# Ledger of designs, part 301: peptides against a protein of PDB entry 4ASU

Target 1, 270 residues: chain A of PDB entry 4ASU
Amino acid sequence: ATLKDITRRLKSIKNIQKITKSMKMVAAAKYARAERELKPARVYGVGSLALYEKADIKTPEDKKKHLIIGVSSDRGLCGAIHSSVAKQMKSEAANLAAAGKEVKIIGVGDKIRSILHRTHSDQFLVTFKEVGRRPPTFGDASVIALELLNSGYEFDEGSIIFNRFRSVISYKTEEKPIFSLDTISSAESMSIYDDIDADVLRNYQEYSLANIIYYSLKESTTSEQSARMTAMDNASKNASEMIDKLTLTFNRTRQAVITKELIEIISGAA
Target 2, 83 residues: chain B of PDB entry 4ASU
Amino acid sequence: FTFASPTQVFFNSANVRQVDVPTQTGAFGILAAHVPTLQVLRPGLVVVHAEDGTTSKYFVSSGSVTVNADSSVQLLAEEAVTL

## One batch from the design tools (peptide; made by RFdiffusion4, then SolubleMPNN)

Design b2_p28_2_s1 (from b2_p28_2, 15 letters changed)
Fold by OpenDDE base, seed 1:
Structure b2_p28_2_s1 (fold): chain B 270 residues (1-270), chain C 83 residues (1-83), chain A 28 residues (1-28)
Amino acid sequence: as target 1 above (270 residues)
Amino acid sequence: as target 2 above (83 residues)
Amino acid sequence: MERQERARKELEERRAELRAEMEAVLAA
């Protein structure tokens, strides 16, 4: 490589390092906010799931329609955040298909579609874009819930798959159940709740769906920002090491060029 | 007893004497060991009666309240403010 | 209008190249 080539590469890597450092700082700020906002959201979300866990709602085996909601974002450069969700979605879809279930998929965030489009295009109902630019709100979750309910797909049971935040260095991809109104209304375990009006149950189910989506978005966002911060830090370190290596190469190459020129001068071949 | 909105937690697994909630079918009081119930909230006043005799008031928009067989209560509101 | 669209396309291409370079650094 010529000195010019090495210099050009050094400039490029230095620019990348500046960008990754800046992105790390932005991710750190977003992470700090997301973590604060996750605390109440987790209590709220767990509270919403409590009925389904305690009532032990079961879907009859003869029911075949299953919905998978994958929660992620539109933004890259966050390690395995998107691939982890997509991997679990694929696994779940394959298992359900093997069990004779009909599977449909909803992607929250464009990255899910980007990963799964070639293999699962026919199973996608809808993809929600513009996720991850701003912190998710309950309004955002409500819109997603409403569009799902209005999609015309009459699922019996579903799964929402998202990354649960553990710590700044750890997340875990998890699955939570979602149930249709018909499944909830027909569940034997719901008989202990006396005199539930059909309209009340419908309203509750719609609200609960929005709650669960909101919760998943908050967990996903916190996990993503943390992972991005770590990824950008690693990228910055890798860039630094590469700069050091190239600088050494530059110095060696420069010395070799000088030596060659001196030899040419001394030999009279110049 | 858990009472939360998407952005704020008011009670987290607390023991309370009574919670008055505004439901679409009417306002009712949830006592200790209340029968399992599921209701949706209408805009209105929530009153929490603590075991020590203190009373806290909240205004809620929409939401839900569930009383489970294990006597756990989840009060979830889209919006809630302390009064 | 055509010049602005060309400038936008060039900017998008540059962003795509930069993203690819960043991904390469992350993978190394």
Scores: peptide ipSAE 0.000, ipTM 0.809, DockQ to the pose 0.014
Fold by OpenDDE base, seed 3:
Structure b2_p28_2_s1 (fold): chain B 270 residues (1-270), chain C 83 residues (1-83), chain A 28 residues (1-28)
Amino acid sequence: as target 1 above (270 residues)
Amino acid sequence: as target 2 above (83 residues)
Amino acid sequence: MERQERARKELEERRAELRAEMEAVLAA
């Protein structure tokens, strides 16, 4: 490589390092906000899930329609955030199919579709795009819930898969249940709940779905920003190491060029 | 008793004497050992009666309230403000 | 007009090269 080539590469990598450092700072700011907003969202979302846990809602075995909702974003450069969700979605879909269930998939964020399109394209109902540009709001979750309920797919039960935030260095892919109105209404365990009007139950279910989606989005966002910070930090370190290596190569090459020129002068070949 | 909105927590697994909630079917008071029920909130006043005798008032928009068999209550409002 | 289009193309090519190098550094 010529000195010019090495110099150009050095400049390029230095620019990349600047970009990755800047992205790290942006991710850090978004993470700090996401973590603050996750605290109430977790209480809210876990509160919504309490009914299903306490009532021990079970779907009858004869019910075959299952919905998988994968929650991520459109944004890359965040390590294994998207692949972790996709991996669990694939596993769940395979297990359900082996059990004779019909499986449909919804992707929240375009990255889920990008990963699963080749193998699961026929199972996708809808993909929600434009996720991750701004912090998720309850309004966003409500729109997703409404579109799901109006999709025409009459699922019996579902699974929402997302990355739960643990710490700045750790997340865990988790699954939470989603039940249809019919499944909840027909559950034997619900008999202890007094005089529930059908319209009330429908509205309740709409809120429950929106609540769970909102919670999942907040967990996912916090996990994603944390993972992006780490990824950008690692990229910045890798760039630094490459700069050091190229600088050494530049110095060696420069000395070699000087030596060659001196030899040419001494030999009278120039 | 848990009372929260998507952005704010007012009560988290707290013990309260009574909670008055505005529902679509009418306002009702949730007492200790209330029968399990599911309700949807209408815009209106929530009143929380603490064990120490203090009363707190909130305005809520829409949402849900769950009373479980174990006497736990989840009041989840889309929007809520302290009055 | 031709000079501005050439400058834009050169800038786009440089950006594409930078992106490719960035991806290489990230994969490393």
Scores: peptide ipSAE 0.020, ipTM 0.807, DockQ to the pose 0.012; fails the geometry check
Fold by OpenDDE base, seed 2:
Structure b2_p28_2_s1 (fold): chain B 270 residues (1-270), chain C 83 residues (1-83), chain A 28 residues (1-28)
Amino acid sequence: as target 1 above (270 residues)
Amino acid sequence: as target 2 above (83 residues)
Amino acid sequence: MERQERARKELEERRAELRAEMEAVLAA
């Protein structure tokens, strides 16, 4: 490679490093906010799930319709965030299909569709786009919940799959159950809850769905920003190493050129 | 007793004497031994009576309240403000 | 698209109503 070629490559990698460093800083800022907002959201979301955990709601085996909600975003460069969710979705869909269940999929974030469209296009009900640009709000979750409820797909049970935040360096893909109104109303374990009006229960479930979606979005966002920060840091380090290697190559090549020129001068002066 | 909105936690697994909640079917007081129930909140006042006799008032917009068999209570409001 | 927009509008309207009620209670 000529000195010019090495210089061009160095410039390119330095630019990439600058971009990745900038993206790291942006991700860090978004992560800090997301982590702060996740604290109350987790209490809120876990509170919404408490009923389902405590009531031990069981779906009858004869029920066949299952909904999978995958939660991620539209934005890349965040490591395995999207692929982890997609992998879990695929696994769950396959298991349910093997059990004779009908599976429909909702993707929150365009990346889910991008990954699963080729293999699961017939199972998709809807994909929500424009996820990840702004921090998710309860309003956003409510819109998703409402659209799901108005989709006309009468699922019996479902699963929401998202990345739960553990730490700056760790997330875990998790699955939480969602239940239809009919499933909850018919659950034997719900008999202990006295005098629940049908309208009340409907409203309760609609609200609960929004809560769970909101919680999932907050966990996903925090995980994503953390993962992006890590990914950009790794990219920056890799770029740095490459710069060092190329710099050494540049210096060696430069020395060789100088040596050649000196030899030519000495040989031409004789 | 847990009381939270999407953006704020007011109580997290706290012991309280009584919580008064505004529900669509009417306001009722939740005591420590209240029977399991589910209700939807209407806009109104939540009053939390602490064991020490102190009372805290909140305004909530909408939401839900769950009383479980284990006496755990989850009060979830879309929006809530301390009064 | 149209269903999402309608849902969003309905939620925004409900939210506005709830906010108005909150403000009325807080002013009182």
Scores: peptide ipSAE 0.041, ipTM 0.878, DockQ to the pose 0.542
Fold by OpenDDE base, seed 4:
Structure b2_p28_2_s1 (fold): chain B 270 residues (1-270), chain C 83 residues (1-83), chain A 28 residues (1-28)
Amino acid sequence: as target 1 above (270 residues)
Amino acid sequence: as target 2 above (83 residues)
Amino acid sequence: MERQERARKELEERRAELRAEMEAVLAA
């Protein structure tokens, strides 16, 4: 490589490093906010899930329609955030299919569709785009819930798959169940609950779904921002190492050129 | 007793004496060992009676309330403010 | 050459966007 080529490459990598450092800072700021907002969201979401856990709601085996909701975002450069969710979705879909269930998929965030469109295109009901630019709001979750409920797909049970935040360096892809109104209303364990008006139960379920989606979005966002921060830090370090290597190469090449020029001058070989 | 909105937690697994909630079917008081029930909130006043006799008032918009068989209660409001 | 210039321009645009986002996040 010529000195010019090395210089150009150095400049390019230095620019990339500046970008990755900036992205790290942005991700760090977004992470800090997301983590703060996750605290109440977790209490809220876990509170909503408490019914399903305490009532031990089970879907009858004869029920065949299963909905998988994968939660991620539209944005890349966050390590394995999207691939982990997609992997879990694939695994769940395969297991359900093997069990004779009908599987439909909803993608929250365009990255899910991007990963799964080739293999699972026929199973997708809807993909929600424009996820991840701004922190998710309860309104966003409500819109998703509403669209799901209005999709016309009458699922019996569902799985919401998302990355749960553990720490700045750790997330875990998890699955939480979602149940249809019919499944909840018909559950034996629900018999201990007083006669619940059908309209009340419907409204309750709508809130429950929105709550769970909101929770999943907040967990996902926090996980994503932390992962992005780490990814950008790693990219910046890798760029630094490459800069060092190229700088050494540049110096060696420069010395060789100078030496050659000196020899040419001394030898009179023009 | 857990009382939260998407953005704020008011009570997290706390022991309370009584919670008065506004529901679509009417206001009711949740006491210890209340029968399991599911209700939807209407806009209105929530009153939490603590074990120490302190009462706290909140305005809630909409949401849900769950009373479980184990006497755990989840009051989840879309919006809530302390009064 | 054109591909590299395009990549450079895209990188500069991304930098500008990132700076704007950073400023927006810091101002909020």
Scores: peptide ipSAE 0.005, ipTM 0.811, DockQ to the pose 0.021

Design b2_p28_2_s2 (from b2_p28_2, 18 letters changed)
Fold by OpenDDE base, seed 5:
Structure b2_p28_2_s2 (fold): chain B 270 residues (1-270), chain C 83 residues (1-83), chain A 28 residues (1-28)
Amino acid sequence: as target 1 above (270 residues)
Amino acid sequence: as target 2 above (83 residues)
Amino acid sequence: MERLEEARKELEKRREELEKEMAEVLAA
């Protein structure tokens, strides 16, 4: 490699480092916002899940249709955020299939489809794109919920899989249950609730689904931004180390060239 | 008693005396040991009566209210503002 | 003159080694 090659590589890596540093700062700003917005969203979402947890809704074994919703985004450069969700989705799909269940998949964010398309393309109902550019709103969640309910797939039970935010350096892929209206209405554990009008229950379920989706999006977004910040920091550090190594190599090479030139001058002068 | 919107928390696992909620079937008061029920909110006034006798008023747009067997209550509004 | 030729050969060897090291660093 010539001094020119090293110089070109150095310039390239320095540019990458600038980009990664900038991306880190952007991710940090988005993370700070996401974390603030997650606080109320978590209370809201956990509140919505309380019914299902307390009622201990069970799906009869003869019911075979299961829906998996994977929540991520369209954007890369965030470490294992997408792969962790995809891994959990694969595991859940395999377990359900082994149990004789029919499995369909919904992807929130294009990255889920990108990872699972080759192996699970036939199981996908829909993929929602344009996720992750802007912070998710309740309106966005409502649109997703509505689309799901109108998809025509009459699932009995579902699983929403997303990354729950723990800290700036930690997230955990989690699964929460989603139940169909029929499953809720027929659940024995729901008998303790006063006679609920069918229309009320339908509307309630629609809100519940939107609430859970919204919650999952907020958890996912916060996790993603934190992971991206970390990934960009790591990339910047790696670039720095590479710059240092190449700089040392450059200096050594330059010295060798100079020494050679000096010897040629000295040998040409006898 | 938990009362929240997607963007704001008003009460988080708080003890309250009574909560008046506007539902599609009519307004009702949630007292201690209210029977379990599920309701959908209509736009209207929520009134929270604290144990100390203080009363707080809120306007909600829509949402749900859940009264569980363990007497826990989740009031989840799509939009809510303090009045 | 002989010492200069030996020094030249040694420098060429070092240059080749350095070029190899550079290639390894660039390939990594």
Scores: peptide ipSAE 0.019, ipTM 0.808, DockQ to the pose 0.005
Fold by OpenDDE base, seed 3:
Structure b2_p28_2_s2 (fold): chain B 270 residues (1-270), chain C 83 residues (1-83), chain A 28 residues (1-28)
Amino acid sequence: as target 1 above (270 residues)
Amino acid sequence: as target 2 above (83 residues)
Amino acid sequence: MERLEEARKELEKRREELEKEMAEVLAA
């Protein structure tokens, strides 16, 4: 490689390092906010899931329609955040299909669609785009919930798959159940609950779905920003190491060029 | 007893004497060993009666309240403010 | 010998120029 080539590479890598360092700082700021907002959201979301856990709602085996909601975002450069969710979605879809169930997929975030489009395009009901630019709000979750309920797909049971935040260096892909109004209303375990008006139950389920989606978005966002911060830090370190290596190569090449030129001068002067 | 909004937690697995909630079917008080029920909140006043006799008041918007068989209660409001 | 000294001076000048270019790239 010529000195010019090495210099060009050095400039390029330095620019990349500046970008990755900047992105790390942005991700760190977003992470700090997301973590603060996750604390109440987790209490809120876990509270919404309490009914399903306590009532032990089971879907009859004869019911075949299953909905998978994958929660991610539109933005890359966050390690395995998207691929982890997609992998779990694929596994779940395959297991359900093997059990003779019909599976439909909703993607929250464009990255889910990008990963699953080739293999699961026919199973997608809808993909929500423009996810991840701003922190998710309850309003956003409500819109997603409403669109799902109005999709015309009469699912019996579903699952929401998202990355749960553990720590700045750790997340875990998790699955939580969602149930249709019909499944809940027909569940034997719900008989212990006092006479509930059908309209009340419908409204309750709408809130429940929105609550769970909101919770999943908050977990996903926190996990994503943390993972991005880590990824950008690693990229910055790798760039630094490459700069050091190229600098050494530059110095060696410079010495070689000087030596060659000296030899040429000496040989031409003889 | 858990009482939260998406952005704020007021009570997290707390023991309370009574919670008065505004529901779409009417306001009712949740006491110890209340029968399991599901209700939807209407905009209105939530009153939490602590075991020590203190009373806290909140204004809530829409949401849900769940009373479980194990006496756990989840009050989940879309918006809530302390009064 | 004079040509060698001139050549050395020219090489030193080129070395300084390359070092400046590198410094500029690293400072940018």
Scores: peptide ipSAE 0.028, ipTM 0.799, DockQ to the pose 0.006; fails the geometry check
Fold by OpenDDE base, seed 4:
Structure b2_p28_2_s2 (fold): chain B 270 residues (1-270), chain C 83 residues (1-83), chain A 28 residues (1-28)
Amino acid sequence: as target 1 above (270 residues)
Amino acid sequence: as target 2 above (83 residues)
Amino acid sequence: MERLEEARKELEKRREELEKEMAEVLAA
């Protein structure tokens, strides 16, 4: 490689480093906001899930329709955030299929579709796009919940799969249950709850679904921004190391060129 | 007793004496050992009576309230403000 | 003249080695 080639490469990597550094800062800012907003969202979301945990809602074995909701975003460059969700979705889908269940999939974020399209295209009901540009709101979750309820797919039970935030360096892909109105209303464990009006229960479930989706979005967003920050930091460090190596190579090459020129001068003068 | 909105937490696993909630079927008071129930909130006043005798008032929009068999209560409002 | 040509050849060899090393670093 000529000095020019090395220089070109150095410039390219330096530009990449600038970009990754900038992206790191953006991700850091988004992470800080997401983490702050996750605190109340977690209490809210966990509260919404409390019924399902306490009531021990069981779906009859004869019920075969299962819905998988994968929660991620449209944006890449965040490590294994999307692939982890997709992996869990695939595993769950396979397990359910092996159990004789019908499985349909909803993707929150275009990346889910991008990963699963080839293998699971026939199972997709809908994919929600334009996720991740702005922090998710309860309104966004409500829209998703409404679309799900209006999808026409009469699932018996479901699974929402998302990355739960643990720390700036750790997330875990989690699964939480979703139940249909019919499943909840028919559950034996619900008998302890006082005479619940069917309309009340329907409305309650709509809120519950929106609440759970909102919670999952907040967990996912926080995890994603943290992972992106880490990924961009790593990319910046790798670029730095490469710059150092290339700089050394450049200097060595320069010296070699100079030496060659000197030898040519001496040889020509001779 | 947990009382939260998507953006704010008012109570997190707290012990309270009584919570008055506005529901679509009518306002009711949640006391200790209240029977399990599910209700949907209507816009209105939530009153939390603490064990120390203090009373806090909140305005809530729509949402849900759950009373479980273990006496845990989740009051989840779409929007809530302290009064 | 012969020593200079040998030195030139050695420098060219080192240059080629450096180019290979750079290629390896870039491929890694």
Scores: peptide ipSAE 0.031, ipTM 0.807, DockQ to the pose 0.005; fails the geometry check
Fold by OpenDDE base, seed 2:
Structure b2_p28_2_s2 (fold): chain B 270 residues (1-270), chain C 83 residues (1-83), chain A 28 residues (1-28)
Amino acid sequence: as target 1 above (270 residues)
Amino acid sequence: as target 2 above (83 residues)
Amino acid sequence: MERLEEARKELEKRREELEKEMAEVLAA
């Protein structure tokens, strides 16, 4: 490589390093906010799931319609955040199909569609875009919930797949169940609950879905920002190492050029 | 007893004497060992009676309340403020 | 002898240019 080539490459990598450092700082700020907002959201979301856990709602085996909701975002450069969710979605879809279930997919965030479009395009009901630019709100979750409920797809059971935040260096892809109104209403375990008005139960289910979606969005966002911060840190370190290597190469090449020129001068003067 | 909004936690697995909630079917008091039920909140006043006799008041917008067979209660409001 | 001095001057110029380029790359 010529000195010019090395110089050009050094400039390019330095620029990349600046970008990655900047992105790390932005991700760190967003992470700090997300982590703070996740604390109450987790209590809220886990509280909403308590009924399903305590009532041990079972879906009859003859029920065939299953909905998979994958939660991620539109934004890249966050490591395996999107691929982890997509992988679990694929696995779940395959397992359900093998069990003779009809599977439909909803993607929260464009990255899910980007990954699964080629193989699962026919199973997609809807993809929600513009996720990840701003912190998700309960309003956002409510809109998603309402659109799902009004989609016309009458699922019996579903699963929401998202990355649960563990720490700044760790997340885990999790799956939580969602149930249709009919499944809840017909569940034997629900018989212990007082006579619940149908309208009340419908409204309750709408809130439950919104709550779970909101929770998943908050977990996903926090996980994403932490993963991005780590990814950008790694990228910055890699760039630094490359800069060091190229600098050494530059120095060696420079010395070689000088030596060659000296030899040419000495040989030509003879 | 858990009482939370999406943005704030008021009670997390706390023991309380009674919780009065505004529901679409009417306001009712949740006592210890209340029968399992599901309700939807209407805008109104939530009153939490602690075991020590302290009473706390909250205004809630909408949401849900769940009373489980194990006496656990989840009060989940879309919006809630302390009064 | 004159050609050698000219050659030395050219080498020195090129060395200075390379050092400047390096400094620019490292400062960027």
Scores: peptide ipSAE 0.024, ipTM 0.807, DockQ to the pose 0.005; fails the geometry check

